# Peptides against a protein of PDB entry 3B8E, part 94

Target 1, 230 residues: chain A of PDB entry 3B8E
Amino acid sequence: PFLIFIIANIPLPLGTVTILCIDLGTDMVPAISLAYEQAESDIMKRQPRNPKTDKLVNEQLISMAYGQIGMIQALGGFFTYFVILAENGFLPIHLLGLRVNWDDRWINDVEDSYGQQWTYEQRKIVEFTCHTPFFVTIVVVQWADLVICKTRRNSVFQQGMKNKILIFGLFEETALAAFLSYCPGMGVALRMYPLKPTWWFCAFPYSLLIFVYDEVRKLIIRRRPGGWVE

## One batch from the design tools (peptide; made by RFdiffusion4, then SolubleMPNN)

Design b2_p16_8_s1 (from b2_p16_8, 15 letters changed)
Fold by OpenDDE base, seed 2:
Structure b2_p16_8_s1 (fold): chain B 230 residues (1-230), chain A 16 residues (1-16)
Amino acid sequence: as target 1 above (230 residues)
Amino acid sequence: LEELEKKMKELLEKLL
């Protein structure tokens, strides 16, 4: 996300506080929860592998798969960001190169895509309005990511939701997202302005995409053990 | 926080 901000020179999509909340709040507990996930039922039945070659291939493929999931998460956040800015008059193409003028407090006549002039204060309000739903989008996408991380091979439908710590992690990150989104003073304290409840649903297509992607991946692995997907 | 974000942006612009 931050690299796109620098390269495209767009208004900041995600603030420092929101990044910290992701890293320390919404990622930490879920990540720990995965350590307590029930073992896959088929681990003991796995064919012997060459520990040198098959480990490297598997680590590379896992890294690629999680890299792809991370890209989908980022795309989900940016989608939400661009939708909010577009609803406020700033089309995606107009945001390119706008950061310098956007962040200048002495420029109070920044034009949107429709010729509406925006004061510095108005621009900062809409920017900080993007931070919260970007964060919430990441949390909602992380639901799917956390659920799919339960197993490497088995479907979520086969493995089930037996890990109480994982379930707790899902509730914790959701509760944190709700707290940061709706608690009075968060806009001043954390630059996270309240979001409309409808923005929680903006990430659902991306969560579904991640879920379907991983279920298809796991299905292929089950049907073709030792294939290129594993 | 805004000043911190500004400083971070400026630092990143210098590094990249």
Scores: peptide ipSAE 0.005, ipTM 0.258, DockQ to the pose 0.023
Fold by OpenDDE base, seed 4:
Structure b2_p16_8_s1 (fold): chain B 230 residues (1-230), chain A 16 residues (1-16)
Amino acid sequence: as target 1 above (230 residues)
Amino acid sequence: LEELEKKMKELLEKLL
């Protein structure tokens, strides 16, 4: 998100504090929980890992975790950002290059896509209104990310949700998201303004997309062991 | 910043 802010010169979609909350608050417990995931039901049917040839983390896992899934996650966040700004009169195309004027506190007549003038204070409210939904979007997408990462080959329906630490992580990140979104003073302390409950559902299509994508991927792996999709 | 925060709160109360 911050890279797009720099490259596209758009208003900041996700604040530094919210990024820290993701990295340190929402992602740590879930990430640790994966280390405690129960063995896949078919693990005993697999050949032991060859420590000389098999990488612990292979390029395929990296590509899946940080490439494809990470891109879908980022797109989900940006979708929410663009929807909020569009609802407030700023169409996506108008946001390109707008940052310089947007962040200038002395310019109080920045026009939206409809010619409405926005004061600095009004613009900052809209900007900070994007931070909370972006954060929540990341959390909702992270549910799918975490659930799909618990197994390499087996469907979630086959493996089940047996890892209590993973389940705890899902509740923890959700509770944190709710706390940051609705606790009084978070708008001042963290620049995370209160969120309409409906925005929690904005990310669901992306979460579902990730889930379906990975289930299809795993289905292909099960049908074609050793394929390029593994 | 405090004045900005105060104005932002007031505007938020109007928008929400």
Scores: peptide ipSAE 0.005, ipTM 0.275, DockQ to the pose 0.026
Fold by OpenDDE base, seed 1:
Structure b2_p16_8_s1 (fold): chain B 230 residues (1-230), chain A 16 residues (1-16)
Amino acid sequence: as target 1 above (230 residues)
Amino acid sequence: LEELEKKMKELLEKLL
């Protein structure tokens, strides 16, 4: 998210507070939950991998898979961001290079794609209106990410949802997202303005995409052990 | 928060 903000010089799609809430709030409990996840049913039955050959391939493929998942997450967040800004009159093309004028407090006549002038305060309201749904988008996508991280090879349906700590983590991150989105004063305190409940569903296609992608990947690994997808 | 955001933006602009 932040890379595109810098490269494209667009208004900030995800605030510092929301980033901290992701890193410390939504990712911590899930990460801890993975330490308590039951071993994959076949992991202990696998022969020791050759430490010289199998580690490098596995690290590259894991890195690539996480890179791809991260790209899908970023696309989901940016999709939500661009939709919100477009609904407020700022088309994606118009946002390119706009950051300098957007962040300038002394410029109160920044034009949108339709020639409407926006004050600094109005621009910041719409910017902060993007932070909450971006955060929620990440949380919803992380549901899929957490679920898929339970296994390397087995389907989630084979591994099951026996880890109560992971279930608690999913509940906690969702509760945190709801709290930050709907608690009075969060717009002032955290720059997380209230979100329309409909925006929670905006991320669902991307969450499903990640889930399907990983299940397909795992299916390929199960059918072709030692393939380039592992 | 705005100052923190600005500093973070500046740091990232320097890193990229």
Scores: peptide ipSAE 0.000, ipTM 0.258, DockQ to the pose 0.024; fails the geometry check
Fold by OpenDDE base, seed 3:
Structure b2_p16_8_s1 (fold): chain B 230 residues (1-230), chain A 16 residues (1-16)
Amino acid sequence: as target 1 above (230 residues)
Amino acid sequence: LEELEKKMKELLEKLL
């Protein structure tokens, strides 16, 4: 989020404190939960890995998979951000380069895509209105990410949801998201204004997309062992 | 927190 804020000079989509809440709050418990996941049912059917060749390939594949998932997560967050700003009169193309004027307290006549002038205070309200939905979008996408990371080859339906710690992690990150979104004072403390309940559903298509993508990937791996998708 | 955020932003802008 912050890289695109700098590169594209757009209004800040997500505050630094909120990013820290993602990295430390929402990701930590889910990541630990994966250490307690049950072994895949087919693990004993796999041939011994060649310690010289298979380590490098696995690290590259893991890095690529997590990199792709991370990009989809970012895209989901930015989609929500652009939708909110568009609903408030700022089309995505108009946001490019707008940061300088957006963050200038002395400019009170920044025009939106429709020629409406926005005061500094009004702009900051809209900016902070984006932070909470962006955060919640990331959490909702992380549900799918965590669930798909349970297995490397088996379908989630084959592995099941037996890891109680993983389930706890999903509830914890959701509870944290709800707390940050609806607790009084979060608008002042974290620059996260209260979330309209409808924004929780904005990320669901992305979570579904990630889930379907990974299930299809795993299906291909199962059907074509030793393929380039492994 | 606002000062920390500002400093982190400034540091990132210098690194990039």
Scores: peptide ipSAE 0.010, ipTM 0.281, DockQ to the pose 0.026

Design b2_p16_8_s2 (from b2_p16_8, 16 letters changed)
Fold by OpenDDE base, seed 4:
Structure b2_p16_8_s2 (fold): chain B 230 residues (1-230), chain A 16 residues (1-16)
Amino acid sequence: as target 1 above (230 residues)
Amino acid sequence: LEELRERMKKLLEQLS
């Protein structure tokens, strides 16, 4: 998200503090939980790697986790960001290159896509309104991501939800998201303004997309072992 | 959105 902010010169979609909350709060416990997935998982049934010959992390796993799923996750967050800004009069194309004027407190007449002028204060309200739902979107998308990461080949329906640590991680990140979104003072402390509960559902299509994508992928792997989608 | 903006405006005023 921050790279897109720099490259496209758009208003900041996700605050630094929010990024830290993702990295330290929402990602850490789930990542640990995956390391302790039950031995019944096909991932955990993998033989220990040979440190001399095998890579630390399989390239295929890297591609799945950081390439495909990570991209869909980022798209989900940006979708929420663009929807909020569009509802406030800023169409996506208008946001390109707008950062310089957006962040200038002395410019109080930044025009939206419809010619409406926005003060610095008004712009910052809209910007900070995006931070919380972006974070929540990431959490909701991570539900699907974490669930699909339980197995490489088996369906979630076959493996089930046996990893108590993973389940705990899902609740932890959800509770954190709720806390940061709705606890009084979070807007002041973390620049995470409260959002309407309906924004939790904005990410659901992307969560479903990830889930369906991975189930289809796993189905293909089961039907064609050693295929290119593995 | 207007109600949300009003709440956010109050918070922003405390920070500015």
Scores: peptide ipSAE 0.011, ipTM 0.404, DockQ to the pose 0.029
Fold by OpenDDE base, seed 2:
Structure b2_p16_8_s2 (fold): chain B 230 residues (1-230), chain A 16 residues (1-16)
Amino acid sequence: as target 1 above (230 residues)
Amino acid sequence: LEELRERMKKLLEQLS
């Protein structure tokens, strides 16, 4: 997310505190839950293969899975960011290169895509309005990610939600999202302005897409073991 | 927080 901010010179989609909350509060428990579930699944399915090669393959697969999940989460967050800014008059194309003028306190006439002028204060309100929905979008997408990553080959419908740590992680991240979104003072303390309840649903299409994609992928893997999809 | 943000932006700009 931050790399795109730098490369595209767009207004900052996430605050530093929000990033820290994602890394320390939202991602840690889910990561532990996934590590636990993978370890349990691998112990049950793997006959003793060479422990060195299997560890390396698992570490690579875990790193790739987490990398892909992180990218999908970022894409979901950016989608929400662009939707919010577009609703406020800033189309995605117009945001490219706008950061310098956006962050300049002395420029109070930054034009949106429709020629409306925005003061610095107004721009910052819109920017901070994006932080909370971006965070919540990551959490909602992460629900799907956690569910799909529970099994490598089996459908979620076949495996069920038996991992207590995973369930705890889902509740923890949801509770954190609710706390950061609705607790008084978070707008001042964390620059996370209160979230409209409708924004919780903005990520649902993405979560569903990821879920369907992964179920289809797993179905293909089950039908064609050793195929190019693995 | 804004100062921290600016410092982090500068650091990231230097690292990028």
Scores: peptide ipSAE 0.000, ipTM 0.255, DockQ to the pose 0.024
Fold by OpenDDE base, seed 3:
Structure b2_p16_8_s2 (fold): chain B 230 residues (1-230), chain A 16 residues (1-16)
Amino acid sequence: as target 1 above (230 residues)
Amino acid sequence: LEELRERMKKLLEQLS
């Protein structure tokens, strides 16, 4: 998010402290939870792999899969960001290069896509209004990511939700998101204004997309063992 | 707090 802020010169989509909350708060417990996930039911049925060649292939495939999921996650966050700004009069194309004027306190007549002038204070309110929904979108997408990461080959429906630590991780992420979104003072402390409940649902299509994508991927792997999709 | 945020931004820029 921060790289795109710099490269595209758009208004800041997500605050730095919020990014740290994602990296340290929302990802840590889920990562630990995966270490305690039960082995796949078919793990012992796999033929011995060549330890020299198959490790590299597996690492590349894992990296690619997580890279794809990460891209979908980022797209979900940015989609929410662009929707909020568009609802406030700033179309995505108009945001390109706008950062310089957006962040200038002395410019109080920045025009939106419809010719409405925005004061510095008004612009910052809209910017900070984006931070919370962006964060919540990331958390909601991470629900799907965490669930699908339980297995490499088996469907989530086959493996089930037996890991209590994983469930705890999901609740921890959700509780953190709720705390940051609704606790008084978060607007001042974290530049995260209170979230409208409707924005929790904005991420659901992306969570579903990740879930469907991974289930399809796993289905292909099951049908074509040793394929390039593994 | 603002100083801390700026330092964190710089750190994240270096790590990204």
Scores: peptide ipSAE 0.006, ipTM 0.265, DockQ to the pose 0.031; fails the geometry check
Fold by OpenDDE base, seed 5:
Structure b2_p16_8_s2 (fold): chain B 230 residues (1-230), chain A 16 residues (1-16)
Amino acid sequence: as target 1 above (230 residues)
Amino acid sequence: LEELRERMKKLLEQLS
């Protein structure tokens, strides 16, 4: 996300406080939950592997899969960001290079895509209105990510949701998202303005995409044991 | 990458 912000010079899509909440708040409990996950039912059915070569290949493939999931998460966040700004009159193409003028307190006549002028205060309200939906989008996408990380090979439908710690993690991150989105004073304290409830659903296509991607990947692994997808 | 991270941190601090 930050690379796109720097390269494209768009208005800031995600605040520093929001980033800290993602890194420390939403990921900590879920990461611990994986340590207590039950063993996969098919672990003992794995063929003997060469411990040197196959371990290295598997670690690289897992790293690539996590990288791809992270890219889908970022795309989901940016999608929500661009939709909100477009609804407020700023089309995606108009945002390119706009950051310098957007952040200047002395420029009170920044034009949107339709020729409407925006004061500095109005622009910052819209920017901070994007921070909360971006965060919530990441949380919603993380629901799918956490669920798929329960297993390496088995489908989620086969393994089920037996880990109570993972379930607690999902509730914790959702409660944090609701608190940051709707608690009075969060706009002033954290620069996260209240979110319309409809925006919680904006990320669902991307959450579904991650889920489908991982289920297809796992299906390929099950059908082609010893393949490059493991 | 570390230099980029530091630059990003400074930019974020200026924007906050």
Scores: peptide ipSAE 0.000, ipTM 0.288, DockQ to the pose 0.029

Design b2_p16_8_s3 (from b2_p16_8, 14 letters changed)
Fold by OpenDDE base, seed 5:
Structure b2_p16_8_s3 (fold): chain B 230 residues (1-230), chain A 16 residues (1-16)
Amino acid sequence: as target 1 above (230 residues)
Amino acid sequence: LEELRELFQKLLEQLL
């Protein structure tokens, strides 16, 4: 998100405080819960790792985590961001290069795509209104990301949802996201303005996409062991 | 790099 903010000079899609709430708040308990996951049924059929040649974090794992799944997460967040700004009169093309004027406190006549003028205060309200839905979009996508991380090769349907700590983690991150989004004073403390409940559903297609993508990947690995997809 | 620094400073001013 921050890289696109710099390169495209768009209004800030996700605040630094919000990023810290993801990294330290919502993702911590879910990540720890994976340590309590049951071993896959076929784990003993795999060859032992060669500690001299095989890294714990290989290029395939990095490509999947950051290159594929991370990109789908970012696309989900940006989709929500662009929809909210479009509903407020700012079309995606109009946002390109707008950041300089958007962040200037002395410019109170920034025009939207329909010729309406926006004061600095009005613009910042709209910007901070985008931060909360972007955050919630990431949390909803993280549900799928956590679930797919339960297994490396087996389907989630084969593994099941027996890990009670993981289930607790999903509820905890969701409850924390709801608290940060709707608790009075969060607009002042974290610059996260309240979210319309309908925006929680905006991320669901991307969450489903991640889940389907990983299940298809795992299916390919099971049918063609030793491929580059593993 | 200078624009990045200004952006970081603005972000810090918004956080503090």
Scores: peptide ipSAE 0.006, ipTM 0.341, DockQ to the pose 0.025
Fold by OpenDDE base, seed 4:
Structure b2_p16_8_s3 (fold): chain B 230 residues (1-230), chain A 16 residues (1-16)
Amino acid sequence: as target 1 above (230 residues)
Amino acid sequence: LEELRELFQKLLEQLL
């Protein structure tokens, strides 16, 4: 998110506080829960990893986690961001280069795509209105990410949802997201303004996409062992 | 303050 904020000079899509809430709040318990996942049913049929040659974190895992899944997460967040700004009169093309004027408190006549002038305070309300839905979008996408991370090769349907700590993590991150989004005073304390409940559904297509993508990937791995997708 | 904000945001993005 911040790389695009710098490169495109767009208004800040995800606040620093919201990022901290993701990294230290919503992601921590789910990530720990994966350590308690049951071994895949076929793990004993695989040859032991050679600790000297086979890295625990390989290029394929990095490519999958950061290059593919992480990009889909970012796209989901940015989609929500652009929709909110477009609904407030700022089309995506108009946001390019707008950051300098957007963040200037002395400019109170920033025009939207329709020629409406926005004060600094009005712009900051819209910006902070984007942060909470972006955060919630990430949490909803993380549901799919956490579920797909249960297995490396087997389908989630083969593995099942037996990890109670993972299930707890899903509820915890969702409850925390709801708390941060709707608790009175969060707008003042964290600059997280309340979102309409409908914004939770904006991420669902992306969560489904991640889930389907990973299940297809795993299916290909099962059918073609040693393929480029492994 | 803007440079600090940018630095802090970069650090946060590395954590994400």
Scores: peptide ipSAE 0.007, ipTM 0.387, DockQ to the pose 0.028; fails the geometry check
Fold by OpenDDE base, seed 1:
Structure b2_p16_8_s3 (fold): chain B 230 residues (1-230), chain A 16 residues (1-16)
Amino acid sequence: as target 1 above (230 residues)
Amino acid sequence: LEELRELFQKLLEQLL
């Protein structure tokens, strides 16, 4: 998100506080919950990793985490961001390069895509209105990420949802996201303005996409061991 | 509170 903010000079899609709420708040308990996941049924049938030749984090894992899943997450967040800004009169093309004027408190006549002028205060309200749905979008996408992280090769349907701590983590991150989104004063404290409940659904296609993508990936790995997808 | 928030945000922007 921040790289696109810099490169495209768009209004800030996700604030630093919201990033911290993701990294330290919503994702912490879910990540820890994976330590309590049951081993895959075939784990003891696999060859042990050779510590001298096999990296724990290889290029394929980096590609999967950052290059594939991370990109889908970013797309989900930005989709929500662009939809909200478009609903407020700012089309995606109009946002390119707008940051400099957007962030200038002395410019109170920034025009939207329809020629409406926006004061600094109005622009900041819209910006902060984007932060919460972007955050929620990431949380909803992280549901899929957490679930797919339960296994390396087996389908989630084969593994099942037996990890009660993981289930608790999903509820915790959702409850925290709801708290941060709707608790009075969060707009002042965290610049997280309340969102319409319908915005929670904006991430669902991406969450489903991640889930389906990973299940297909795992299916390919199971059918073609030693492939480039592994 | 707003000034404090802005300060904190600036600090975070420098750290992150």
Scores: peptide ipSAE 0.007, ipTM 0.407, DockQ to the pose 0.031
Fold by OpenDDE base, seed 2:
Structure b2_p16_8_s3 (fold): chain B 230 residues (1-230), chain A 16 residues (1-16)
Amino acid sequence: as target 1 above (230 residues)
Amino acid sequence: LEELRELFQKLLEQLL
């Protein structure tokens, strides 16, 4: 998100406080919960890792985490961001290069895609209105991400949902997201303005995409062990 | 609170 903010010079899609809430709030408990996941049924049938040749974090794992799943998550967040701004009169093409004028406190006549002028205060309200739905979008895609992280090879349908700590993590991150989104004073404290309940559904296609993608990946791995997709 | 938040934001922008 921050790289696109710099490169495209768009209004800030996700605040630093919101990023901290993701990294320290919503993602931490779910990540710890994975330590309590049951071993895959076939784990003892695999060859032991060679610690001299096989790194714990390999290029494939990095590619999957940052290159594939992370891109789908970012796309989900940016989709939400662009939809909100478009509903407020700012089409995606119009946002390109707008940051300099958007962030200038002395410019109170920034035009939207329809020629309406926006004051600095009005623009910041719209910007902060994007932060909460972007955050919630990340939480919703993290549901799928957490579920797919239960296994490396087996389908989620083969593994099942027996980890009570993981289930608790899913409820915790959802409850925290709801608290940060709807608790009075969060707009003042965290610049997280309340969102319409409909925004919770904006990420669902991306969560489904992550889930389907990983299940297909795991299916390929089961059919072709040691392949490029592992 | 807003001034404090802006200060915190500026600090984060310098540290990150």
Scores: peptide ipSAE 0.007, ipTM 0.370, DockQ to the pose 0.029; fails the geometry check

